# Designs tried in a protein design run: peptides against a protein of PDB entry 3T6J. Part 305

Target 1, 375 residues: chain A of PDB entry 3T6J
Amino acid sequence: PIVESYIGFIESYRDPFGSRGEFEGFVAVVNKAMSAKFERLVASAEQLLKELPWPPTFEKDKFLTPDFTSLDVLTFAGSGIPAGINIPNYDDLRQTEGFKNVSLGNVLAVAYATQREKLTFLEEDDKDLYILWKGPSFDVQVGLHELLGHGSGKLFVQDEKGAFNFDQETVINPETGEQIQSWYRSGETWDSKFSTIASSYEECRAESVGLYLCLHPQVLEIFGFEGADAEDVIYVNWLNMVRAGLLALEFYTPEAFNWRQAHMQARFVILRVLLEAGEGLVTITPTTGSDGRPDARVRLDRSKIRSVGKPALERFLRRLQVLKSTGDVAGGRALYEGYATVTDAPPECFLTLRDTVLLRKESRKLIVQPNTRLE
Target 2, 372 residues: chain A of PDB entry 3T6J as posed
Amino acid sequence: PIVESYIGFIESYRDPFGSRGEFEGFVAVVNKAMSAKFERLVASAEQLLKELPWPPTFEKDKFLTPDFTSLDVLTFAGSGIPAGINIPNYDDLRQTEGFKNVSLGNVLAVAYREKLTFLEEDDKDLYILWKGPSFDVQVGLHALLGHGSGKLFVQDEKGAFNFDQETVINPETGEQIQSWYRSGETWDSKFSTIASSYEECRAESVGLYLCLHPQVLEIFGFEGADAEDVIYVNWLNMVRAGLLALEFYTPEAFNWRQAHMQARFVILRVLLEAGEGLVTITPTTGSDGRPDARVRLDRSKIRSVGKPALERFLRRLQVLKSTGDVAGGRALYEGYATVTDAPPECFLTLRDTVLLRKESRKLIVQPNTRLE

## One batch from the design tools (peptide; made by RFdiffusion4, then SolubleMPNN)

Design b2_p27_6_s4 (from b2_p27_6, 14 letters changed)
Fold by OpenDDE base, seed 4:
Structure b2_p27_6_s4 (fold): chain B 375 residues (1-375), chain A 27 residues (1-27)
Amino acid sequence: as target 1 above (375 residues)
Amino acid sequence: VRTVVVPGGKAVPAATSFTLPPNVAGR
């Protein structure tokens, strides 16, 4: 088999300041069949990058074809096993040297093993569809998240010699209509500047890219979905995200006003963005479960994904990118923390919903080292 | 940067098995 591995201090999620990497490593086998889908995605990456809602001046100057491989993990040593990885984690290196993407395919497969009777917070009519398409939709999401999420965007930099990697006279901030007024100085990085919000913010950007681009027919075709199946994959992907936003409340600590999981915080932010869009796109309804205890239902109006959801996400995603590119920490923090704030304000009453989420909490799944066999 | 899978439902051990064809064994 084709074996891939990595080891080292790589991810900084456990560092409150996003600076210090945690030691981790894996050994995996290449899944050629799934890798072929990601290869097709890579082949379309340059074009798909142009579909992102920011000017080319905020995208990488030169497209560097990355590697993307689906991996079946044999062993993963670390505090948490990811579904996908994009490395290196330095944005400057990504834009100048390139990057590699991997999808941990068997991790995804395990994550999708959900029993219908245990599936929380969905309408009954959505459960079967969700179960059917959760896996495929998540493959799409992870692929987009890694390749076109983490793999997209440009940091505006002034180097140690005073040279800019952008034309100060011609590049316009699409949010302000003005010239670029902030950038990264020599020695400044994404993590060093955005610090406590850097990880979650970047995950939010990447997740948003996934949702946004999964609406593109070409993306669905790459993954082998057309017609009604493609629409179902889109729907379930978005539904999964809004559900995840509700589930995210488990990872919020009200007493400390903090989040304990960067990705879940990101998903909550996205939920808030889509709720803010209004027009019946997303509805969260408190209910009573069969046990007589509090429950909730999340509803996503499929018919409003493109008309309401996409524009809302587009605007939000553009803001995320612009603030990231320009190193506008104040603006970025204000935006992100605004959406990441958990209150009990109506109509959502998120703190109350959190109690419901905790009540309905599922136990953490354990991923056990797989076996290999020859046939 | 990585995407983390957050499991849903009750905690269960999950294992995956792989079958490798002989012709790719050792490569």
Scores: peptide ipSAE 0.020, ipTM 0.397, DockQ to the pose 0.053; fails the geometry check
Fold by OpenDDE base, seed 1:
Formats: sequence, structure tokens, C-alpha cells
Structure b2_p27_6_s4 (fold): chain B 375 residues (1-375), chain A 27 residues (1-27)
Amino acid sequence: as target 1 above (375 residues)
Amino acid sequence: VRTVVVPGGKAVPAATSFTLPPNVAGR
């Protein structure tokens, strides 16, 4: 088998300022079959990057072909096991040297082992579809998230010599219609500037890229989905995201106004964006469970994903990127924290929903070292 | 950037990439 491993200070999610990496390590085996799908995605990446909702001037000047591999994790030492990884985390290196993508395939597989009766917050008519397509949709989402999410976008930089990596005279901010007025100075990084929101903001951008690009027929084709299957994968991917946004409330601490998990915060933000889009795209309905206690249902109108969801996500995603590229921390924070704010305001009453989420919380799952055998 | 599978009941900070919410395996 092909073995991959890494060890070191890699992920900064445990740092409140998003800067200090946690020491972690894993050993994994390459899943060749699944890796082949990601290689096809890599082959299309340069073209798919053009489908992202920002001008080419906000994209990397040169596409650097990354590696993308599906891994079956044998052992993982860290605070948590990711479903996917994009490294290095340093944006400058991503732009100039390239990056490596991995999907932790067997971690995803464990996530699929949910009993139908324990699946919370979905309509009954969605549960079977969700169970069926959760896995495949995750493959799509992880691939897009890592490769085209984290792997996309340009930071506008002025170097130590005063030179810009963009043409100040010709590059226009698509949100303002004006020339670029802010950028990263020498020594400034994404994490250093955006600090407390950097990790979650970036995850939100990457997740949004996944949702946005999964609508592209070529993406589904790459993963081997066509016709009704492709539409179901899209639907379940979006449904999973909006459900995740509700589940995310578990990781919010009202007393501290703090999110304890960057990805879940990101998913909540996306939920808020899609709720804001209105028009019946997403509906969260408080209900009463069979046990007589509070429950909730998330509904996603499949027919409105493209007509309502996509435009909303497009606008949001473009704003995320533009603010990131220009180093506009004030604007970025205002945007992101606005959507990340958890209140009990109607109609959603998110703090009340949080109580429901906590009430319906599933038992903690343990991922243990898989058994190995010689074949 | 990584996506992390977070076990239920524990807020595990997601990696810099794709992370699954806690207990996603049980969903």
C-alpha cells in the first residue's frame, strides 16, 4: 500500500487567534480508487476556478496543479479527525508553491453510519434520500472544499519593496466599482489580519465554494453522477449543509458569544445566508417530537436551489473573496460576524433552537483505529 | 485547511480544510 503521513504544527483551529498550529499527526493508506476521482477533479480545476464568482484578477495568477489523494486513516493523533485537509495553511505558499489536498475517506464513511431513526431535524421524506446520498455528496463537497475552496483566490499584496502583485490602475473591486483601496502589507497574512474570524471565515468560503460549484454539471460528471442521481447529490449536499447549520448551534456558547468550532460556525453562517435569501428556499420549523419534547425540521426546497440559493450564495461568496483579497478586515468582520451572530430574534429564534439542538443531541461517536488484515 | 469529523458532545476544532460536525458519523 501507499502510505502517507504527516506530523507537526498544522491546524490553528484551537488558537483563538487562528495563528498557532496544533501539533498533530496521522498515518494513512492511499485509497487509489477514490483518489482517481479527485485526480479528475484536479484535471478540471483550472477551468472550474473560472466558474467562481469573482473576476480573474481576484484569482491566482497561475494555476499550480496540486496533489489530491483519498486516504484511509490508520491512526490519527490530534484533537479531532478532519474529513479533508488542504496544506500548507500559509496562503502565500499556496499561491506561489502550491498545495496538497487529501480526503480522509474512512472518516467520511464512519459519518455515514447513522441509523434512520436517529437522524434528527430532517423531514421523513428526506431521510432515506439523505442516508443514500450523504456519502457521495460528501465526496463532492470535500473535493470542492479542499481543491477549489481553499485552493482558490488571490491575496492582494504589497511586498517589502513596495511592489504590488496586482495592477492598481486596472483592477476593479467588483463590489464597489472602484480601484483596490486595501491590501496585505509585507508581513501581513490572512490569519494575522483576520485573526479571530480567519479560520472560520476561510472554512465558510470553502464550504460555499463547494455548494456553489456542486451545481456545475461538470463537477457531478467528474464524480460519476448524472441525471436524477446528480440532482439528488446536489440536493443532499445542500440539505446537509443547512442541517449542519442548525446542528452548529451546539457549538455556540451564548454566555461567551463564542463559537467553539470553526467549521460549524461557517455552516451556521451559510445557513443564515440561505435563510436570508428567503422565498421558501430554507425553512426551519419548530415541532414537537413523539416524546412530547421540542424538535425541529429543516426543509430545503429543491426547486429553488438554483433560482434562489445559487444567486444568494454567489453574492455572498463573492463578497467573502473580495474582502479576503483586499485585506478588508473591517468589512470582512462586519459581514461574517453579522451572519455568525446568534440571537433569539424571530422568526428563527436561534437561541431557542439551540436548546432544541442540545436536547436532541446524539451520543458522542468515537472513531477508533481500524482493524487491519493481510489479504 | 481541513474538515474535521467531530464526535458528538465534543467541540473539536475543525482542521483548516473540510471538517464534519461532531457525531456526523452518527447522522
Scores: peptide ipSAE 0.015, ipTM 0.437, DockQ to the pose 0.073; fails the geometry check
Fold by OpenDDE base, seed 2:
Structure b2_p27_6_s4 (fold): chain B 375 residues (1-375), chain A 27 residues (1-27)
Amino acid sequence: as target 1 above (375 residues)
Amino acid sequence: VRTVVVPGGKAVPAATSFTLPPNVAGR
């Protein structure tokens, strides 16, 4: 078997300032069959990058073909086991040297295990569909998230010699219609500049890329879905994200006005964006469970994903990227923290919903170190 | 950067077994 491993101070999620990496490591075996799917995605990456809602001037100057491998993890040491990984975490290195993507396939398999009777916050009519397509949709989302999410976008930089990596005279900010007015100076990085919001913001961007690009027929084709199946995968992917945004409230601490998990904060932000889009795209309805206690239902109108959801996400995602590229921390923070704010304001009453989420909280899934055998 | 699976759900022990071919030394 092909064995892959990594070890070191890699992910900074445990650092409130997003700068210091946590020591982690894994040993895994390459899943060749699953890796082949991601190779097809890699082969289309350059084309798919052009589908992202920002000008080419805000994308990497040169496409560097990354590696993407599906791995079955034997052991993982760290505070949390991921489903996917994109490394290195330095945007400058990603831009100039390239990156590697991995999907931890057996971790995903664990995530896919869902009992219908325990599936919270979905309409009954959606449960079977969700169970059927959760796995496949998650594979799509992770692939897009890592490869085209984290793997996309350009940082505007002025180096120590005063040279720019963009043409100041011709590059236009699509949000303002003006020339670029801010950039990263020498020594400034994404994490150093955006600090407390950097991790969650980037996760939000990557998740948004996944949702946005999964609407593209070519993406679904790469993963082997066509026709009604493709539409169901899209629907379930979006539904899963909206549901995740509600579930995210578990990771908010009202007393401290803070989020304890970057990905969940990101998912809540996306939920807020899609709720703001209105037009009945997303509805969260407080209900009463069969036990007589508070419950909730998330409804996503699949017929409005393209007409309402996509444009809303497009605008939001473009804004995320533009603010990231230009190093506009003030604008980025205002945008992101605005959507990340949790209040009990109607109609959503998110703090009340949080109580419901906590009430309906399920036990954490555990990954157990796998056994290996020779055959 | 990684995508973290945050399972909101009942703890299900997930055990996976891997089959390795004989004589995997050097592979």
Scores: peptide ipSAE 0.026, ipTM 0.400, DockQ to the pose 0.052; fails the geometry check
Fold by OpenDDE base, seed 3:
Formats: structure tokens, sequence, C-alpha cells
Structure b2_p27_6_s4 (fold): chain B 375 residues (1-375), chain A 27 residues (1-27)
């Protein structure tokens, strides 16, 4: 088998300032069959990047073809096992030198071993579809998230010599209609500028890219889904995201007004964006469980994903990218923290819903990685 | 390679156990 490994200070999720990496490492075996799907995605990446909702001037000047491999993890040392990885975590290096993508395939497979009766916050009619398509939809999401999420977008930079990597006279900010007024100076990085929101903001951008691009017909074709199956995969992917946004409340600490998990904060933000879109796209309804205690249901109207959801996500995702590209920390923080704020304001009453989420919390799961052998 | 999710607190001999983060994609 082909063996891959890495080790070092890599992910900064545990640093409140998003700068210092946690020491981690893994040993894994290449899953050739699944890797072939990601290779097809890579082959289409340059074209798919053009479908993202920002001007080409806000995208990387040169497409650098990355590697994308599905891995079955044998051992992982760290605080948690991710579903996917995009390295290096330095935007400047991603932009100039390239990157590698990894999907941890067997981790994804395990994440979905939820029993139907324990599946919280979904309508009964959605549970079977959710169980059936959660895995496949998440493969799509991870692929898009890593390759076209983290792998997309440009940072506007002025180097130490005063030269810009963009034309100041011709590049227009699509949100303001004006010339670019801010950028990264020499020595400034994404993490150094955006600090406490950098990790979660970037995860939110990447997740949003996944949701947005999964609507593209070519994406589902690459993963081998057609017709009704493709539509079900899309639906379940979006449904999973809005459900995750509700589940995210577990990771919010009201007393400290902070989030303890960057990805979950990101998913809550996306939920808020889609709720704001209105028109019955997403509905969260408090209910009473069979046990007489508080419960809730998340409903996503499938028929409104493209008509209501996509435009809302498009606008939001464009704003995320523009603010990131221009290094507009004030604007970025205002936008992101606005959606990340958890209050008990009606109609959602998120703090009350948090109590429900905690009440319905599933037992902590463990990933068990046994020995493997060739036969 | 097979990965198995087990209930919290269960120890499996000769296996490596990790807490599963909620659908976390890496950076």
Amino acid sequence: as target 1 above (375 residues)
Amino acid sequence: VRTVVVPGGKAVPAATSFTLPPNVAGR
C-alpha cells in the first residue's frame, strides 16, 4: 500500500489567537478508489474556481494544481481527527507555492454511524434520506471544502519593496464599487490580522464554498451521482449543514461569549445566514419530545435551496472573500461576529435552543483504529 | 483499514481511540 504521513505544528484551532499550531501527526494508507474521485475534482478545479462568486481579480493569479488524496488513517496523534486537511495553513504559501489536500476517508465513514432513533432535530421524513446520503454528501462537502474552499481566493499584498500583487488602478471592490483601499502589508498574515476570528472565519468560507459549489452539476457528476440521487445528495448536504448549525450551540459558552470550536461556530454562522434569507428556507421549531422534555426540529425546504439559499449564500460568501482579500479586519469582524452572536432574541431564541441542544446531546463518540493487514 | 465508532468510555484493546470531533474538516 501507499503510505502517507505528516508530523509537526500544523493546526491552530486550539490557539485563541489562531496563530500557534498544535503538534500533531498521522500515518495513513492511500485509498486509491476514493482518491480517483478527488483527482477528477482536481482536474475540474480551475474551471470550478471560476464559478465562485467573486471577480477573477480576487482569485489566485495562477492555478496551482494540488494533490488530493483519500487516506485511511492508521494512527493519528492530536486533540482530534479531522475529516479533511489542506496544508500548508499559510495563505501566502498556498497562493505562491501550492498545497495538498487530504480526505480522511475512514474518519468520515465512522462519523455517520448514528442510529435512526438517536438522530436528533430532524423531521421523521428526512431521517432515512439523511442516513442514506450523509456519507456521500459529506465526501462531496469535504472535497469542495478543502480543494476549492481553502484552496481559493487571493490576498492583496504590498511587499516589502512597496509593490502590489494587484493593479490598484483597475481592480474594483465588488461590494463598494470603489478601488481597493486596504491590503496586507509586509509581515502581515491572515491569522495575524484577523486573529481571534481567523480560523472560524476561514472555515466558514470553506464550508460556504462547499454548499455553494455542490449545486453545480459537474460536481455531483464527478462524485458519481446523477438524477434524483444527485438532488438528494445536495439536499442532505445542506440539511446536514443547517442541523450542524443548531448542534453548534453546544460549543458556545454564554458566560464568556465565546466559541470553543471553530468549525461549529462557522456552521452556526451559515445557519444564521440561511435563516436570515427567510422565505421558509430554514425553519427551527421548538417541540416537545416523547419524553415530555424540550426538543426541536430543523426543516429545510428543498425547493428553495436554489432560489433562496444559493443567492443568500452567494452574497455572504462574496463578502467573506472580499473582506479577506482586502485585509479589512473591521468589516470582517463586524460581519462575522454579527452572525456568530448568540442571543435569546425571538423568533429563534438561540440561548433557549442551546438548552435543548444540551439536553439532547449524544454521548461522546470514540474513534477506534484497529490494526490492519494485507491478505 | 476499518475505523469504528464506539460509545464513549469503551476501551478497545490493541486499538487507538480518539474523541470524534463534530464533522471537522482540517484547514
Scores: peptide ipSAE 0.018, ipTM 0.500, DockQ to the pose 0.163; fails the geometry check

Design b2_p27_7_s1 (from b2_p27_7, 13 letters changed)
Fold by OpenDDE base, seed 3:
Structure b2_p27_7_s1 (fold): chain B 375 residues (1-375), chain A 27 residues (1-27)
Amino acid sequence: as target 1 above (375 residues)
Amino acid sequence: VAVITDEVASVVVAPDPWVPMDPALTL
C-alpha cells in the first residue's frame, strides 16, 4: 500500500486567534477501496459546486481538481485525531494552487462502536436507525465537508498592485443587492481578519455544506445509496448534526463565555439555525431518565428536512459565504456570535441543558492506533 | 482544517501510538 505522511504546524484550533498552527504529524496507509467513493465525488465536484447557494462570482474562478484519499492512520501526533482533513489551510493557496482531502477511515470506524443503551438524547425509535446509518452518513458528511465545504468559495482580494480578483462594477452582493464594498487587502487573510471566530466559522460553513448537499440525489448515488436507504442516510446525517449541537454544550465554558472546540461550536450554531427555522423541524425536550435524573431528547422531523430545514440552512450558508468572501468581519462576527451565544433563555434553556449534557457525559475514549500485517 | 466528529472530539490519542488497535481495525 502507499504510505502517506505530513508533519508541521498545520491546524490552528489551539490558537485563540486562529493563526498559529499546532505542531502535528501523521503516518497513514492508503485504503484504495474507500478512496474509490471519494474519487467519484471528486469527479462530480465541479458540478456539485454549482449547487451551493451562492452565485458563481462567489465561487473559485477555476476549478482545480483536488486529490481525495481515504487513509488508515498508523500514527498521529497531535492534540486530537480528525475524521477528515483539507490542506493547505490557506484560502489563497486553495483557490490558486489547489488542495488535498483525506478521510481518516479507521478513526471513523472507532466512532461507530456505540452501544445502544449508552446512546444519549435520541428517541427510542431513532436509535436503531442511527446505529445502522451513522457510519455511512459520516462518510457522506466528511466527503462533502472536506471537498465541497472547505474546498468551496472565493475570497475577494486586492493584490499588492491594487488589482482585484473580481469585477468591482459587475459583481453584486446577493444579500444586499449592492456592489462589493469590502475585500481582503494585501497581507490580509481569513484568519487574520476573522481571528477568534475564523476556525469555528469555517467549520460551520463546511458542516453546513455537508448537510445541504447531502440532500442532492447525485451525492447519495455516489456513495451507493438509493431509495429508502438514501433517505435514511440523509435523516441520520441531519439527526447526528442536531444531536451533536446539543452535545457541543460540553465544550462551552459559561464563566469565560467561550468555546473550547471549534467544530462543536459550529455544530451548536447549526442547531440554533435549525431551531430558529421552527415549524417542528427540531425539538429538544427535557425529560427524566430512568434513574430519576435530568435527561433530554432531540427529535428531528424527517418530513420537514427539505421543506423547512433546507431553506433555513440555504439562507444561513449563503450569508456565511458572502460575509467570508467580502471580508466583512463585523457582519460575520455579528451573525456567528449571535448563534453561538449560550444563554438560559426560554424555550431552550441551553445552560440548563448543558448541565444535563454534562450529567449524561460518557467516559472519554482512548484511540489506540493500528499496525499493518501481511496476509 | 479537519472535521472532528462528536465522538472524536472527546477522544484522546493513546500515549503509545504504536500500540495495536482492535484486530478489526488492523490493516
Scores: peptide ipSAE 0.040, ipTM 0.554, DockQ to the pose 0.076; fails the geometry check
Fold by OpenDDE base, seed 2:
Structure b2_p27_7_s1 (fold): chain B 375 residues (1-375), chain A 27 residues (1-27)
Amino acid sequence: as target 1 above (375 residues)
Amino acid sequence: VAVITDEVASVVVAPDPWVPMDPALTL
């Protein structure tokens, strides 16, 4: 078997300032069969990057073909087990040297196993479809999240010699219509500049890329879906995200006005974006469960994903990227924290919904290290 | 990194990473 491992101070999610890495490590075996799908995605990556809603001037100047491998994890040491990984976490290195993507296939497999009777916050009519396509849709989402999410976008930089990696005279900010007014100076990084929001913001960008690009038939074809199956995968991917945005409230601490998990904060932000789009795209309805206690239902109108959801996400995702590229911390923070704010304001009453989420919370799942033997 | 945080996290004791998870073991 092909064995892969990595170890070090890699992920900064536990640092409130997004700078200090937690010690993490894994040992895994390459799943060749699953890796083939991601190889096809890599082969299309350069083209798919052009489908992202920002100008080429805000994308990497040169596409560097990354590796993408599906791994079955034998051992993972860390505070949380990811479904996918994109490394290095340094945007400058991603731009100039390239990156590697990993899907933790057996972690995904575990996550997909859902009992219908335990599935919360979905309409009954959606449950079977959700169960059927959660796994496949998540494979798509993880692939896009890592490769085209984390693997996309350009930081505008002025080096120590005063040279810019962009043409100040010709590059236009698509949000303002003006020339670029801000950039990263020498020694400034994404994490150092965006600090407390850096991790969650980047995850939000990556998740948004996944949702946005999964709408493209080419992406679904790469993963082996066509026709009605492709549409179901899209629907379930979006449905999973909006549901995750509701579930995310578990990880908000009202008393501290903070989020305890970057990805969940990101998913809540996306939910807020899609709710703001209106037009009946997403609805969250408080209900009473069969037990007589509070419950809720999330509904996503499939017919409005492309007409309402996509444009809303496009605008939001473009703003995320533009603010990231230009190092506009003030604008980025205002945007992101605005959507990440949790109040009890009508109509959503998110703090009340949080109580419902907590009430319906299931026991934490543990992944136990598998044993391997030579046959 | 895409961290899986779903309420339906199943405790899967997989004896082998390639052994399909028994749906009965999914919590």
Scores: peptide ipSAE 0.045, ipTM 0.531, DockQ to the pose 0.056; fails the geometry check
Fold by OpenDDE base, seed 4:
Structure b2_p27_7_s1 (fold): chain B 375 residues (1-375), chain A 27 residues (1-27)
Amino acid sequence: as target 1 above (375 residues)
Amino acid sequence: VAVITDEVASVVVAPDPWVPMDPALTL
């Protein structure tokens, strides 16, 4: 087998300022069969990057072919086991030197093992589809999230010599219609500049890329889905995201007005964006469970994903990228924290829903290190 | 940067990498 490993101070999710890496390491075996799908995704990456909702001037100047591998993790030492990884975590290096992607395939497989009776907040009619397609949809989402999410976009930089990596006279901010007015100076990074929102903001961008691009037939074809299956994968991917946005409330601490998990905060933000789109795209309905206690149902109108959801996500995702590229911390914070705010305001009453989410909280899964054997 | 799913935000048992995971298998 092909063995891959990494070790070091890599992920900064546990740093409130997003700067200091937590010590992490893994040993994994390459899953060749699953890696083949990601290789096809890599082969299409340059074209798919053009489908992202920002001008080419906000994308990397040159496409650098990354590696993408599906890994079966043997051991993972860290505070949390990811489903996918994009490294390095330095945007400047990503855009100039390239990056690597991995999908932790067996981690995803464990996540897919959902018991129907324990599946909360879905309509009964959606549960079977969700169980069937959660795995495949996660593969798509993770692949897009890593490769085309974290692997996309450009930071506008002025180097130590005063040179810009963009044409100040010709590049236009698509949100303002004006020339670029802000950028990263020498020594400034995404994490250093956006600080407390950097990790969650970037995850939100990457998740949004996944949702946005999973609508593209070519993406689904790469993963082997066509026709009705492709549509079901799309539906379940979006459904999973909106459900995750509700589940995310578990990770909000009202007393501290803070989030305890960057990805969950990101998913809540996406839920808010899709709720704001209106038109019956997403509905969260408080209900009463069979036990007589509060429950809830998330509904996603499949027929409105492309007509309502996609345009809303497009606008939001473009704003995320533009604010990131230009180093507009004030604008980025205003946008992101606005959607990340949890109140009890109608119609959603998110603080009340949080109580429901906590009430229906599932037992935490335990990951046990697998064994491997030579036959 | 890494994707953490809602289900793997917790400690999860990874399957044997040499045993194909049937996604239909509820662990």
Scores: peptide ipSAE 0.049, ipTM 0.531, DockQ to the pose 0.079; fails the geometry check
Fold by OpenDDE base, seed 5:
Structure b2_p27_7_s1 (fold): chain B 375 residues (1-375), chain A 27 residues (1-27)
Amino acid sequence: as target 1 above (375 residues)
Amino acid sequence: VAVITDEVASVVVAPDPWVPMDPALTL
């Protein structure tokens, strides 16, 4: 078997400033069969990067082919087990030296074992589709999230010698129509500059890339989905995201006005973006459960994903990238914190919905280490 | 061939991979 491992101070999600890594470690075995799908995605990555909604000037100057491997995790030591990883966590190194992606395949597989009767916040008609396609849609989303999410975009930098990595005279900000007015100075990084919002903002960008690019037929083909199956995978991926945005409210602390989880904050932001798009794309309806207590239902209009959802996400994702590239912390913070704000304002009444989410919260799920057998 | 068999995964409740076990670590 091909064994992979990592150990060290890797992820900084538990640092409010996104700087200090938490000590983690895993040992895993390469799943060759599942890795083949991600290898095909890597083979198409350079072309798919061109489909992202920003000018080539805001994308990496040179595509560096990464590794992407599906891993069956034998042991994981840390505060949480991710479904995917993109490393190193240094943007400068990812842009100049390359990066590696991994999918924790057996972690995803375990997560797919959802009992229909315990599936919250979905319409009954969506539950069967959700159960059927949750796993496959996650593979698509994780692959896109890691490879083309975290693996995309350029930071505009002025080096220690005063040289720019972009043409100041010709590069135009697509949001303003003006020349680039801000950039990263020598010694400034994404994390140091965006600080408290850096991790969640980047996760939001990566998740948005996943939703946006999963609409591309080539992506679905790479994962082996065509026709009606491809459309169902798309639908379930988007449905899962909007549901996750609602579930995310569990991780908001109203008294502190803060989020306790970067990815959940990101998913809430995406939900807000898609709600803002309007036109009946996403609807959250408070209901009464069979127990007579508050419940809710999330509805996603499948027919409006491309017509309403995609354009809304396109605009938002472009803004995220432009603000990231230019190091515009003020603009980025204003945008992101605006969508990350949780109030009880109508029509959504998110604080009230949070109470419903907490009421319907499932018991903590535990991932137990697998047993390996030599057969 | 080392095969990880799910058979012994009496995992009663699989975490939603989108719901971090620790709020600090989502994917």
Scores: peptide ipSAE 0.017, ipTM 0.472, DockQ to the pose 0.236; fails the geometry check

